# Designs tried in a protein design run: peptides against a protein of PDB entry 3T6J. Part 41

Target 1, 375 residues: chain A of PDB entry 3T6J
Amino acid sequence: PIVESYIGFIESYRDPFGSRGEFEGFVAVVNKAMSAKFERLVASAEQLLKELPWPPTFEKDKFLTPDFTSLDVLTFAGSGIPAGINIPNYDDLRQTEGFKNVSLGNVLAVAYATQREKLTFLEEDDKDLYILWKGPSFDVQVGLHELLGHGSGKLFVQDEKGAFNFDQETVINPETGEQIQSWYRSGETWDSKFSTIASSYEECRAESVGLYLCLHPQVLEIFGFEGADAEDVIYVNWLNMVRAGLLALEFYTPEAFNWRQAHMQARFVILRVLLEAGEGLVTITPTTGSDGRPDARVRLDRSKIRSVGKPALERFLRRLQVLKSTGDVAGGRALYEGYATVTDAPPECFLTLRDTVLLRKESRKLIVQPNTRLE
Target 2, 372 residues: chain A of PDB entry 3T6J as posed
Amino acid sequence: PIVESYIGFIESYRDPFGSRGEFEGFVAVVNKAMSAKFERLVASAEQLLKELPWPPTFEKDKFLTPDFTSLDVLTFAGSGIPAGINIPNYDDLRQTEGFKNVSLGNVLAVAYREKLTFLEEDDKDLYILWKGPSFDVQVGLHALLGHGSGKLFVQDEKGAFNFDQETVINPETGEQIQSWYRSGETWDSKFSTIASSYEECRAESVGLYLCLHPQVLEIFGFEGADAEDVIYVNWLNMVRAGLLALEFYTPEAFNWRQAHMQARFVILRVLLEAGEGLVTITPTTGSDGRPDARVRLDRSKIRSVGKPALERFLRRLQVLKSTGDVAGGRALYEGYATVTDAPPECFLTLRDTVLLRKESRKLIVQPNTRLE

## One batch from the design tools (peptide; aimed at target 1 V142)

Design b2_p17_4_s3 (made by RFdiffusion4, then SolubleMPNN; from b2_p17_4, 8 letters changed)
Fold by OpenDDE base, seed 4:
Structure b2_p17_4_s3 (fold): chain B 375 residues (1-375), chain A 17 residues (1-17)
Amino acid sequence: as target 1 above (375 residues)
Amino acid sequence: PPPTVVESDLSENYSRY
C-alpha cells in the first residue's frame, strides 16, 4: 500500500486569532480507486480556475499542479478528523511553491451514513433524495473546496525590497474599477491581518467555490454524473449547505457573540447570502414536530439555484477574493461579520431558530479508527 | 476501510474540510 502521513502544527482553527497551529498528525493509506476522480479534477483544475468569478490578475500567476488523493485514515491525532485537507495553509507558499490536497475517504464514508428518521430540518419530499445523494454531493463539494477553493486566489504582496508581485499600473480592482490600493507588506500574512475572521473567512470562500463550481457541467462529468443525476447532485449539495447553515447555529454562543467552529460559521454566512438573494430561493420555516415541540424546515427551490443563487454567490465570492487579495481587512471584516451576525430579527429570527436547532441536535459521531494488515 | 461510528450525546457535531 501507499502510505501517506503528516505531522506538525498545521491547522489554526482552535486559535481565535487564527495564527497558532494545533499539533496534529495522521497516517493513511491511499485509496487508488477513489483517487481517480480527484485526479481528473486536477487535470481540469487550470481550466476550472478560470471559471471562478475574479480576473486572472487575482489568481495565481503560475498554475502549479497539485497532488490530490483519496486517503483512508488509519490514525488521526487531533481535535477533529477532517473530511479533506489542503496544505500548506500559508497562502504565499500555496501560490509560489504549490500545495497538496487529500480527501479522507473513509471519514467521508462515515459522514454519508444517515438514518432517515433522524434526518432533521428537511422536507419529507427531500429526505430520500438527500440520503441518496449526500455522499456523492459531498465528494464533489470536498474536492472543489480543497482543490479550487483553498487552492485558488492570489495575495498581492510587496516584498521587503519594495517590489510588487503585481503590476500596480494595470491591475484593476473589479469591485471598484480602480487600481489596487492595498496589499500585504513584508511580514504580513492572511492570518496576521484578518486575525479573528481569517479561518472562517477562508472556509467560507472555499465552500462558496464548491457551490459555485459544482454548477459547472464539467465538474459533474468528472465525478461521473450526467443528466438528472447531475442535477440532483447539485440540488443536494446546495441543500446540504443551506441546511448546514441552519445547523451552524448550534455553534454560536450568543452570550459571547462568537462562533465556536469556523466551518459552521462559514456555512451560516453562506446561508445568509442565499437568503439575502431572496426570490424564494431559500426558505426556513418554523414548524411543530410530531412531539409537539418546535421544529423547522429548510426548503431550497432548485429551479432558482442558477437564476438566483449563482449570481448572488458569484458577487459574494468575488468580493471575498478581492478583499482577501488586497489585504483589505476593514472591508473584509465588515462584509464577513455582517453576514456572520446572529440576531433575532425577523423574518428569520435566528436566535429563536437556534433554540430549535439545539432542541433537535443530533448526537456527535465518535469515530473509532480502523485497523488494517498486510497478509 | 470505514471506521466504526459511535454516537455520543456528550459532544457537539460538526464537519471539517
Scores: peptide ipSAE 0.047, ipTM 0.679, DockQ to the pose 0.307
OpenDDE base, seeds 1, 2, 3, 5: peptide ipSAE 0.032, 0.030, 0.037, 0.030; ipTM 0.647, 0.642, 0.660, 0.640; seed 3 fails the geometry check

Design b2_p17_4_s4 (made by RFdiffusion4, then SolubleMPNN; from b2_p17_4, 8 letters changed)
Fold by OpenDDE base, seed 5:
Structure b2_p17_4_s4 (fold): chain B 375 residues (1-375), chain A 17 residues (1-17)
Amino acid sequence: as target 1 above (375 residues)
Amino acid sequence: PPPTEVVSEVSPNYVEF
């Protein structure tokens, strides 16, 4: 087997300022079969980037091909186990040396394993499909999220010498129809400008890219899905996201008006976007469980994913990218915080739903070192 | 010299659902 490992002060999520790394390390074995799928995705990445809903002028001038590997983790030392990672976290190294994406396949398999009877917030008719396709759909989502989500988009920059990395006279903002009015100045970064929303905003953009591009037949083909299977993978991926948006409420603290998890906030935002699209695309219905206590059901109309969901996501995703590219913090914050706001306003009554989510919270799973054997 | 580039944030997907 091919063994990969990393060790060091890597992730900074536990640092309130997002700068100091937590000591982390893993040892993993390469999953060759899944890695091959990711390699095919990488090979198609430049072409797939053209499918994103922004002009080429808002995309990277040159796509640098990263490594993408699926890993089965043997041991992971850290405060949390990710589903996927992108390293290194040093911006200078990412720019000069590139980056590597990894999917922690067996971590996901454990995390998403659930008994049908314990699967919360889904319609009964969706549970079997969800159980069947959750894993495969997540592989698609992670691949797109990391490679084409985080790996996409251009930031408009004026360097220390006053030179721009874009043509000020010809590049047009697709949202305003006007020339570019704002950009990043020397020394400014994504995190420095967007600050408290930067992480979640970027995760939201990446997740949205995943949902948007998973609709592309070439993507599904790369992952080995065709026909009805491809459609089911798409459906379950979208269903998983809207369900995740509901589950995300666990990580909102009403008293502080704060989100505790960037990814969960992102997923809630996506849920709000898709709810706003209306037309029966997404429905959340409060119910009463068999125990007589509050419950809820999320329904996604698969027939409306392309007709209603895709256009809504397209518009939203383009706005995210344009605001990001132009460094428009005010606009970006207004947009993102608007969707990230949790109130008890009808019809959704999200604060009430949060109580339901907490009530139905599953016991946290314990992930232990896997056993291996020679066969 | 090449223009200054700003690198987008790339974060791992930690939270499971």
Scores: peptide ipSAE 0.038, ipTM 0.554, DockQ to the pose 0.047
OpenDDE base, seeds 1, 2, 3, 4: peptide ipSAE 0.030, 0.027, 0.026, 0.035; ipTM 0.641, 0.577, 0.677, 0.645; seeds 1, 3, 4 fail the geometry check

Design b2_p17_5 (made by RFdiffusion4)
Pose (drawn by RFdiffusion4):
Structure b2_p17_5 (pose): chain A 372 residues (1-112, 116-375), chain P 17 residues (1-17)
Amino acid sequence: as target 2 above (372 residues)
Amino acid sequence: AVTAPTSAVEEDPDVHH
C-alpha cells in the first residue's frame, strides 16, 4: 500500500505483568527505493530459517513473504517511535497466515565522537562508519528472522495437537515433548514478566547469528573490504549495549526496567561466559579523571567462540519457547539476567560508571495535517 | 496541507514487535 497504517493496544512492554498492551497508532507512507533492498531479503528469506539451531519441525510449518517495507512516518501516536516492528502481535496469526515487517526510513535519518563512551579511539572510527549501514541489517534480521522464526506447540481443544507428537524430540533432553501451550494460553500469559525481554533477546541473537552470513551482507552490499567492519561494529555494538543496559536495571528491586536493554545485557553475559578473552570489561579512567570503562571485543575470535555460544543459546531459547516451558525458560534467563558485584566484572560497581556516562535520549517532533 | 510540528515524542531507536 502507498499508505501504511495500524493502531490499537499492541505492544505489551509497559505492563508490569506483561499482558496488557499500550495504545498507539501510526500512519506512514511506503518508500519504494529503499524497500526493494528489503524485498530482496524477503525473497531469499525462506532458506535461512533452516540454518537456525533447531530442526525444521521446531520451526513454523510453512513460510511467507508477509512483507518488509521502508516507511517514512507521518504520524506515530503514543509514547515512542520504534525503528522497526513485526506485527500483528498475535502469534497464532504469525504462524497460520503471516505477519509484517516494518523498517521506518525517516526515523533513522534523525538518529545518527566523545559520546561514544566505553569504546576505544579505534572502534569508534569503525562505529561511526558502519553503525548506520549495519543498523539496517540488524533491524532486518531482528524483525524478519527474529520473530519470524520459531513455532508454538499448542493443545487444541480436543486432546489432539497442532503437530505430530511421536515424531518431535527435544535435542537438549532427548525425550518426547512433555510440555506445551494449552487452550487460551499465550506467550505473555505464561512468561509474563520475562516474555517481552526473552523474545527480544532471541530476536537480537538471531540478528548477530545470521549477520554472520555472507549472503545477507551481499543483500546489503557488504563484502570483501566491507563484509568485515559491519559485522564487527554490529557485535561490538551489541556487547556495548549489554554494558549500557545496567542503567535500566534497578538493583534495589532486583528488577529490570526494559526488555531490550535487559536482553542485550543477557547476550553480553553469555558472550562473557564463552570466555577465551573474546570479551572484556576494564575499570579504566576517563580523561576527565572520573571513573570509566572500555569494552574490548576480540574480532578474530568471533566465529571460533562467540558463534557457538549463540547457536547453543538460541537452541535453548527456542526449545523452551516451543514447549512453553516457563521453569526452564526463567531458570535459564533470570540466571543470565542476574546483576551482581562478583568479579572480574563487578556489574554492581560498573553500573555507577554507566550512570555517570549515562545518556538521555533525544526528542522527535512530528508534523501535522491541516484540512483545507 | 502539511503544517509545523506541535508535539514531541521521546526517541526510541529500538526494534519492537

Design b2_p17_5_s1 (made by RFdiffusion4, then SolubleMPNN; from b2_p17_5, 10 letters changed)
Fold by OpenDDE base, seed 3:
Structure b2_p17_5_s1 (fold): chain B 375 residues (1-375), chain A 17 residues (1-17)
Amino acid sequence: as target 1 above (375 residues)
Amino acid sequence: AITEPTREVPLDTEVRF
């Protein structure tokens, strides 16, 4: 068996300023069979990066072929176990040295066993499809999120010698039509500049890349989906995201106006973007459950994903990247905090929906790592 | 990193090495 491990101050999600790492470590075994689909994704990564909705000038100058491996985790020490990882978490190193991606395959496998009777906030007609394709669609999302989400985009930098990593005279900001007006100076990082929103903002960008690129036929082909199955995988991936945006309200604290989980905040932001697109793409309907207590249903119109959802997400994702590349903290904060704001304004009444989400909350489950042996 | 948005975690899953 091939054993992989890492240990150190890796993730900064628990730092309010997004900079200080939490001490984390894992030991895992490579799953060669499950790594094959990710290897195919890596083989197409350079081409797929060109499908992202920003100019090549906002993408990495040189494609560096990353590793992508499916891992079965034996031991994970940390505050939370992810489904996928992209390291290092330093954009400068990602640009110049490359990066490594892992999918924690056995973590994903655990998440797939959904009980229909416990599945909240979906229409009855969607439940069976959701259960069937949640796992496969999330494999697609993890691969795209790590490899082409975290693994994409360029930071504009002026180094300590005053040299720029971009042509100031020719590079145009696609949002403003003007030359680049801001960048990262020597010693400035993504986390140091964007601080309190850095982690969630980056997760939102990565999740948005996943939703956007999962619409590409080549991606579905890489993962072995064709025809109606491919369309169902797309639908369930988007459905899972909008549902997650509703579930995210559990992690919002109204009294402190803060979010307690970066990924869930990101998913709420995406839900808000897709709701803003309108045209019946996403509908959240308050209902009464069989127990007589408040409930809700999320509906996604499959026929409007490409016509309504994709253009809305494209524009939003481009804005995220441009603001990140240029180090425009003011613009980035205004955009992101705007979508991350939770009020009780109609028609959504998100604070009221939060009460419903909390009411329907399941008991916290713990992931327990069993004893294993090699035979 | 990406996390699973739901907390429905079964106790027993097949691990393949």
Scores: peptide ipSAE 0.326, ipTM 0.703, DockQ to the pose 0.060
OpenDDE base, seeds 1, 2, 4, 5: peptide ipSAE 0.273, 0.312, 0.324, 0.262; ipTM 0.702, 0.682, 0.694, 0.691; seed 4 fails the geometry check

Design b2_p17_5_s2 (made by RFdiffusion4, then SolubleMPNN; from b2_p17_5, 11 letters changed)
Fold by OpenDDE base, seed 2:
Structure b2_p17_5_s2 (fold): chain B 375 residues (1-375), chain A 17 residues (1-17)
Amino acid sequence: as target 1 above (375 residues)
Amino acid sequence: VLTEPTREVPLDTEVRF
């Protein structure tokens, strides 16, 4: 078997300032069959990057072909096992030296195991589709999230010698119509500038890329989906995201006005963006469960994903990227914290919904590491 | 890094070489 591993202070999600890495490590075996799909995705990456909603001037100057592999994890030491990884976690290195992507396939496979009777917050008509396509749709999402999410975009930099990595005279900010007014100086990084919002903001950008690009037929074809199956994968991917945005409320602490999980905060932000789009795209309805206690249902109108959802996400995603590229911390914080704010304001009443989410929360499961056998 | 939207689950999967 082909074995991959890494170890060190890698992920900074648990650092309030987004800078200090948590010590983690894994040993995994390459899944060749699933890796072939990601290899095809890599082969299309340069073209798919052009589909992202920002000018080429905000994308990497030169495409650097990354590695992408599906891994079956044998052992993982850390606070949590990810579904996908993009490394290194330095934007400057990503754009100048390249990066590697992995999908932890067996982690995803386990995550896909859902009992229908325990599946919360979905309409009955969606449950079977969700159960069927959650896994495949999440494979698509992970691939896009890592490769084209974390692997996309350019940071505007002025080096220690005063040289810019962009043409100050010709590059235009698509949001303002003006020349670039801010950038990263020598020694400034994404994490150092955006600090408390850096991790969640970047995850939100990557998740948004996944939702946005999963609409592209070529992406679905790469993963082996066509026709009605492709449309169901898209639907379930978006449905999973909006449901995740509701579930995210578990990880919000009202008393401290903070989030305890960067990805879930990101998913809540996306939910807010899609709710703001309106037009019946997303509906969250409080209900009463069979036990007589509060419940809720999330509904996503499939027919409005492309017409309403995509344009809303496009605008939002472009703003995320532009603010990131220009190092506009004030603008970025205003945008992101605005969507990340949890109140009990109608119509959503998110704090009340949080109580419902907590009430319907299942017991935490322990991740058990697998054993291997030689056959 | 992407994490699964739902809670952690046991990795009760067989890895076949």
Scores: peptide ipSAE 0.060, ipTM 0.684, DockQ to the pose 0.094
OpenDDE base, seeds 1, 3, 4, 5: peptide ipSAE 0.055, 0.044, 0.059, 0.046; ipTM 0.679, 0.620, 0.718, 0.727; seeds 1, 4, 5 fail the geometry check

Design b2_p17_5_s3 (made by RFdiffusion4, then SolubleMPNN; from b2_p17_5, 8 letters changed)
Fold by OpenDDE base, seed 4:
Structure b2_p17_5_s3 (fold): chain B 375 residues (1-375), chain A 17 residues (1-17)
Amino acid sequence: as target 1 above (375 residues)
Amino acid sequence: AITAPTSSVPLDTEVRF
């Protein structure tokens, strides 16, 4: 078997300032068959990057072909096991030196183990479709999230010598129509500038890239989906995200006004963006369960994903990228914290919905180290 | 990194990836 490992201070999600890495390490075995799908995605990555909703001036100057491997984890030392990884975490290194992507395939397998009778917050008509396509759609999402999410975009930097990595005279901010007015100075990083919102903000950007690009026929083709299957994968991917935005409320602590999981916070933000788009795209309806206790249903109008959802996500995703590229912490914080705020304001009444989410909470799974053998 | 959007995988008490 081909064995991969890494160890060190890698992820900063547990640092409230998003900067200090948690010590972690893993040993994994390469899944060659699953890696082949991601290799096809890598082969199209340079072209797909051009489909993202920002000017080339806000994208990496030169495409650096990354690795993408599917891994089956044997052992993982850390606070949690991700479904996918993009490393290194330094944006400057990603844009100048390159990066590696991995999908933790057997972690995904654990996550996909959902019984129909325990599936919450979906309409009955959507449950079978969701169960069928949850795994495949999330494979698409993981690939896009890592490769084209974390693997995309440029930070504008002025180095210690005063040189810029962009042309100050010609690069235009697409949101303002003006020249670039802010950037990262020497020694400043994404995490150091955006601090408390950095991790979740970046996850939100990456998740948004996944939703946005999964609409592209080439992406679905790479993963082997065509015709009605491709449309169902798109629908379930978007449905899974808006459902996740509701589930995210479990990880919000009202008393402390904080989030305990960066990715779930990001998914809540995306839910808020898509709700704001209106026009019946997303609906969350409080209901009464068969047990007589509070419940809820999330509905996504399939026919409005492209007409309403995509434009809303495009605008939001572009704003995320522009604010990130320019190091505009004030603008970025205002935008992100605005969408990440949880209140009980109507019509959504999110704090009330949180009570429902907690009532319907799934038991936490314990992931146990697997065995491997020769066969 | 990405985590599966479930309540079963992420920690429910502490910040984590």
Scores: peptide ipSAE 0.243, ipTM 0.720, DockQ to the pose 0.092
OpenDDE base, seeds 1, 2, 3, 5: peptide ipSAE 0.201, 0.243, 0.261, 0.214; ipTM 0.702, 0.694, 0.667, 0.718; seeds 1, 2, 3 fail the geometry check

Design b2_p17_5_s4 (made by RFdiffusion4, then SolubleMPNN; from b2_p17_5, 7 letters changed)
Fold by OpenDDE base, seed 4:
Structure b2_p17_5_s4 (fold): chain B 375 residues (1-375), chain A 17 residues (1-17)
Amino acid sequence: as target 1 above (375 residues)
Amino acid sequence: ALTAPTSSVPLDPEVRF
């Protein structure tokens, strides 16, 4: 078997300032068959990057072909096991030196084990479709999230010598129509500037890239989906995200006004963006379960994903990238914290919905170290 | 990094302040 490992101070999710890495390490075995799918995505990455909703001036100057590997984890030392990884975490290194992507395949397999009778917050008509396509759609999402999410965008930097990595005279901010007015100075990083929102903000950007680009026919083709199957994968991917935004409320602590999970906060933000788009795209309806206790249903109008959802996500995703590229912490914080705020304001009444989410909470699973053998 | 969008995933990283 091909064995991969890494160890060190890698992820900063547990740092309130998003900067200090937690010590972690893993040993994994390469899944060659699954890796081949991601290699096809890598082969199209340079072209797909051009489909993202920002000017080329806000994208990496030169495409650096990354590795993408599917891994089956044997052992993982850390506070949490991810489904996907993009490393290194330094944006400057990603844009100048390159990066590696991995999908933790056997972690995903655990996540896909959902029983129909335990599936919450979906309409009955959507449950079978969701169960059928949850795994495949999330494979698409992981690939896009890592490769084209974390692997995309440029930070505008002025180095210690005063040189810029962009042309100050010609680069235009697409949101303002003006020249670039802010950037990262020497020694400033994404995490150091955006601090408390950095991790979740970046996850939100990456998740948004996944939703946005999964609409592209080439992406679905790479993963082997065509015709009605491709449309179902798209629908379930978007449905899964809006459902996740509701589930995310479990990870919000009202008393402390804080989020306990960066990815779930990101998914809640995306839900808020898509709800704001209106026009019946997303609907969350409080209901009464068969047990007589509070329940809820999330509905996504399939026919409005492209007409309503995509434009809303495009605008939001572009704003995320522009604010990130320019190091505009004030603008970025205002935008992100605005969508990340959880209140009980109508019509959504998110704090009330949180009570429902907690009531319907699934028991947390335990992951046990697997065995491997020669066969 | 990415975690699966479900609370049923055993080890989602927890942010502590």
Scores: peptide ipSAE 0.108, ipTM 0.735, DockQ to the pose 0.100
OpenDDE base, seeds 1, 2, 3, 5: peptide ipSAE 0.081, 0.079, 0.103, 0.098; ipTM 0.723, 0.712, 0.737, 0.728; seeds 1, 2, 3 fail the geometry check

Design b2_p17_6 (made by RFdiffusion4)
Pose (drawn by RFdiffusion4):
Structure b2_p17_6 (pose): chain A 372 residues (1-112, 116-375), chain P 17 residues (1-17)
Amino acid sequence: as target 2 above (372 residues)
Amino acid sequence: AAGIAGDVYPTSAEEME
């Protein structure tokens, strides 16, 4: 459509429980030139789902070209203006017929060297160069194969299923599936507090995982003297964001104030656990003399260590999502999401520095439409 | 579940912090 639109109580992020949605609405025009660069990603999107750490029976049944667009926003009502979105928020529809992927083009043009804190004098160079371009990649993957992948196991009214039970097996355990989503049950209705952050974490993780693929970069025109940087800046940005996320964590209430930031911190912790000097947090000192930190990500170890930690992570997340296992999900997540002062990081002590170097986001003014 | 990619920017000054 020339004009793209949508509205309702949709994103559930701000409900302390995680079920009730917050009202919003948007009207934006579809840009053509930048969209083809996405429709390409849609065309070859089919294969990639099978590259995911879980078997094809743990994935959605068919596939689709649901849609991927680039929208110049006219009116976005509500609390915020996301860079990209995958909707409608009803999973059942995501598997049965389809969904849609939205990359807002003109919001980007808005959001783009001393404020590059927690990096090194190198790095921030590659950051300034490849941040913008890589942003499209991460978004595309996050939206398309982030939430585009995965399958829910639901018990229909009668004792039957939405799938064949005897032929499905859990790779982690080896048994046959003993858990699932029953009638009326949904992602938010079960995982609740964690559902948003957990799902987002999965999407970002698939983001990096498939951001390691040559093909996707060929779609975005990255290879050779190019294919490096973008990937690096992407991962580096992920780990840095995992550091900045401390600001949005409330230690007193042992509570996270956001899904994306928390998920980013989780991915950071998983990478730190992979160890092998791949990632480091150094309690440095800024030129101003105050405290500071430098995030160190060894790029040469990206495929040899980090990737395994990823596909093992995604495999577990997805496995627990399909069977709808809350116990495992939480135990696997809230454990990773835990914030403590234990070394050799001391995140409780780092958080202060993160708050000192903290940033306050900008404001996006919007135009109106007068009727003549 | 809705999936939102990237950063989210506020439409009010009250949410900038």

Design b2_p17_6_s1 (made by RFdiffusion4, then SolubleMPNN; from b2_p17_6, 10 letters changed)
Fold by OpenDDE base, seed 4:
Structure b2_p17_6_s1 (fold): chain B 375 residues (1-375), chain A 17 residues (1-17)
Amino acid sequence: as target 1 above (375 residues)
Amino acid sequence: MTLIAGEVYPTDESLTD
């Protein structure tokens, strides 16, 4: 089989400042069959990048065709096994040298294992649909998250010689209507500049790209979904995200006012954005479970995803990108921390909901490394 | 960077708290 591996100080999720990499390594085998749909996504990537809600001037100057491979992990040394990977983590290298993506197929398979009786916080009418389409929708989300999420956007940089990688006279900030007022100086990186919010912020951007672009018919076609199936995949993908935003509260520590997982924080932020959109798009209702103890239900109005959800996400996603591109830490922090704040303020009462989430928490899955054999 | 599904191990040791 074709073997893929990487090793080194790669991911910085465990660094409070998002800077120091954790030592990580894996060995995996290529799943050729599962790689095909991601290859089709790569073939459409250049066109799909144009669908993102920022001007081309905020996108990479030239499209660099990445690799995208589905992998079955044999061994993984690290604090956690991801579902997908985009590397390298340096935006400048992504812009100039390119990047590669992987989907950890057998990890996804483990993640898809959800029993109906253990599925929390959904309406009964949504559970069967959710179970049916969670896997496929998550494949879509992972592909978009890695390839077009992490793989998109440009950082504005002034190098050590004073040269800019953008035209200061012609590039306009779409949020302000003005010329670019801030950028990264020589030696500054995304992580070094945005520090404590960098990892979660970037994950939020990538997740938002997934939700936003999964609405595009071409994306669904690439993954083999048409008609009612395509609409169901969209619905379940969005439903999964808003549910994940609620589940994310497990990873918030009120006493320390901190998040313990960057991706979950990102998902909570997205939930907040979609709740803010209002108009009945997302509803979280505290309930009483069959056991007489607190429970909750998340509802997503399918009919309002495009009319209410998409515009809200578009505006938010554009702001994320513009603030990232311009190195506007003050603006970025204000925006992101605002949505990442967890209080018990009505109507949501998130701290109370957190208690419910913790009460309904399922046991953590154990992942066992597989073996291979010659047949 | 990576995507981690909520159903798999998050990359944080503080989960024990």
Scores: peptide ipSAE 0.098, ipTM 0.718, DockQ to the pose 0.363
OpenDDE base, seeds 1, 2, 3, 5: peptide ipSAE 0.087, 0.077, 0.052, 0.076; ipTM 0.716, 0.704, 0.702, 0.712; seeds 3, 5 fail the geometry check

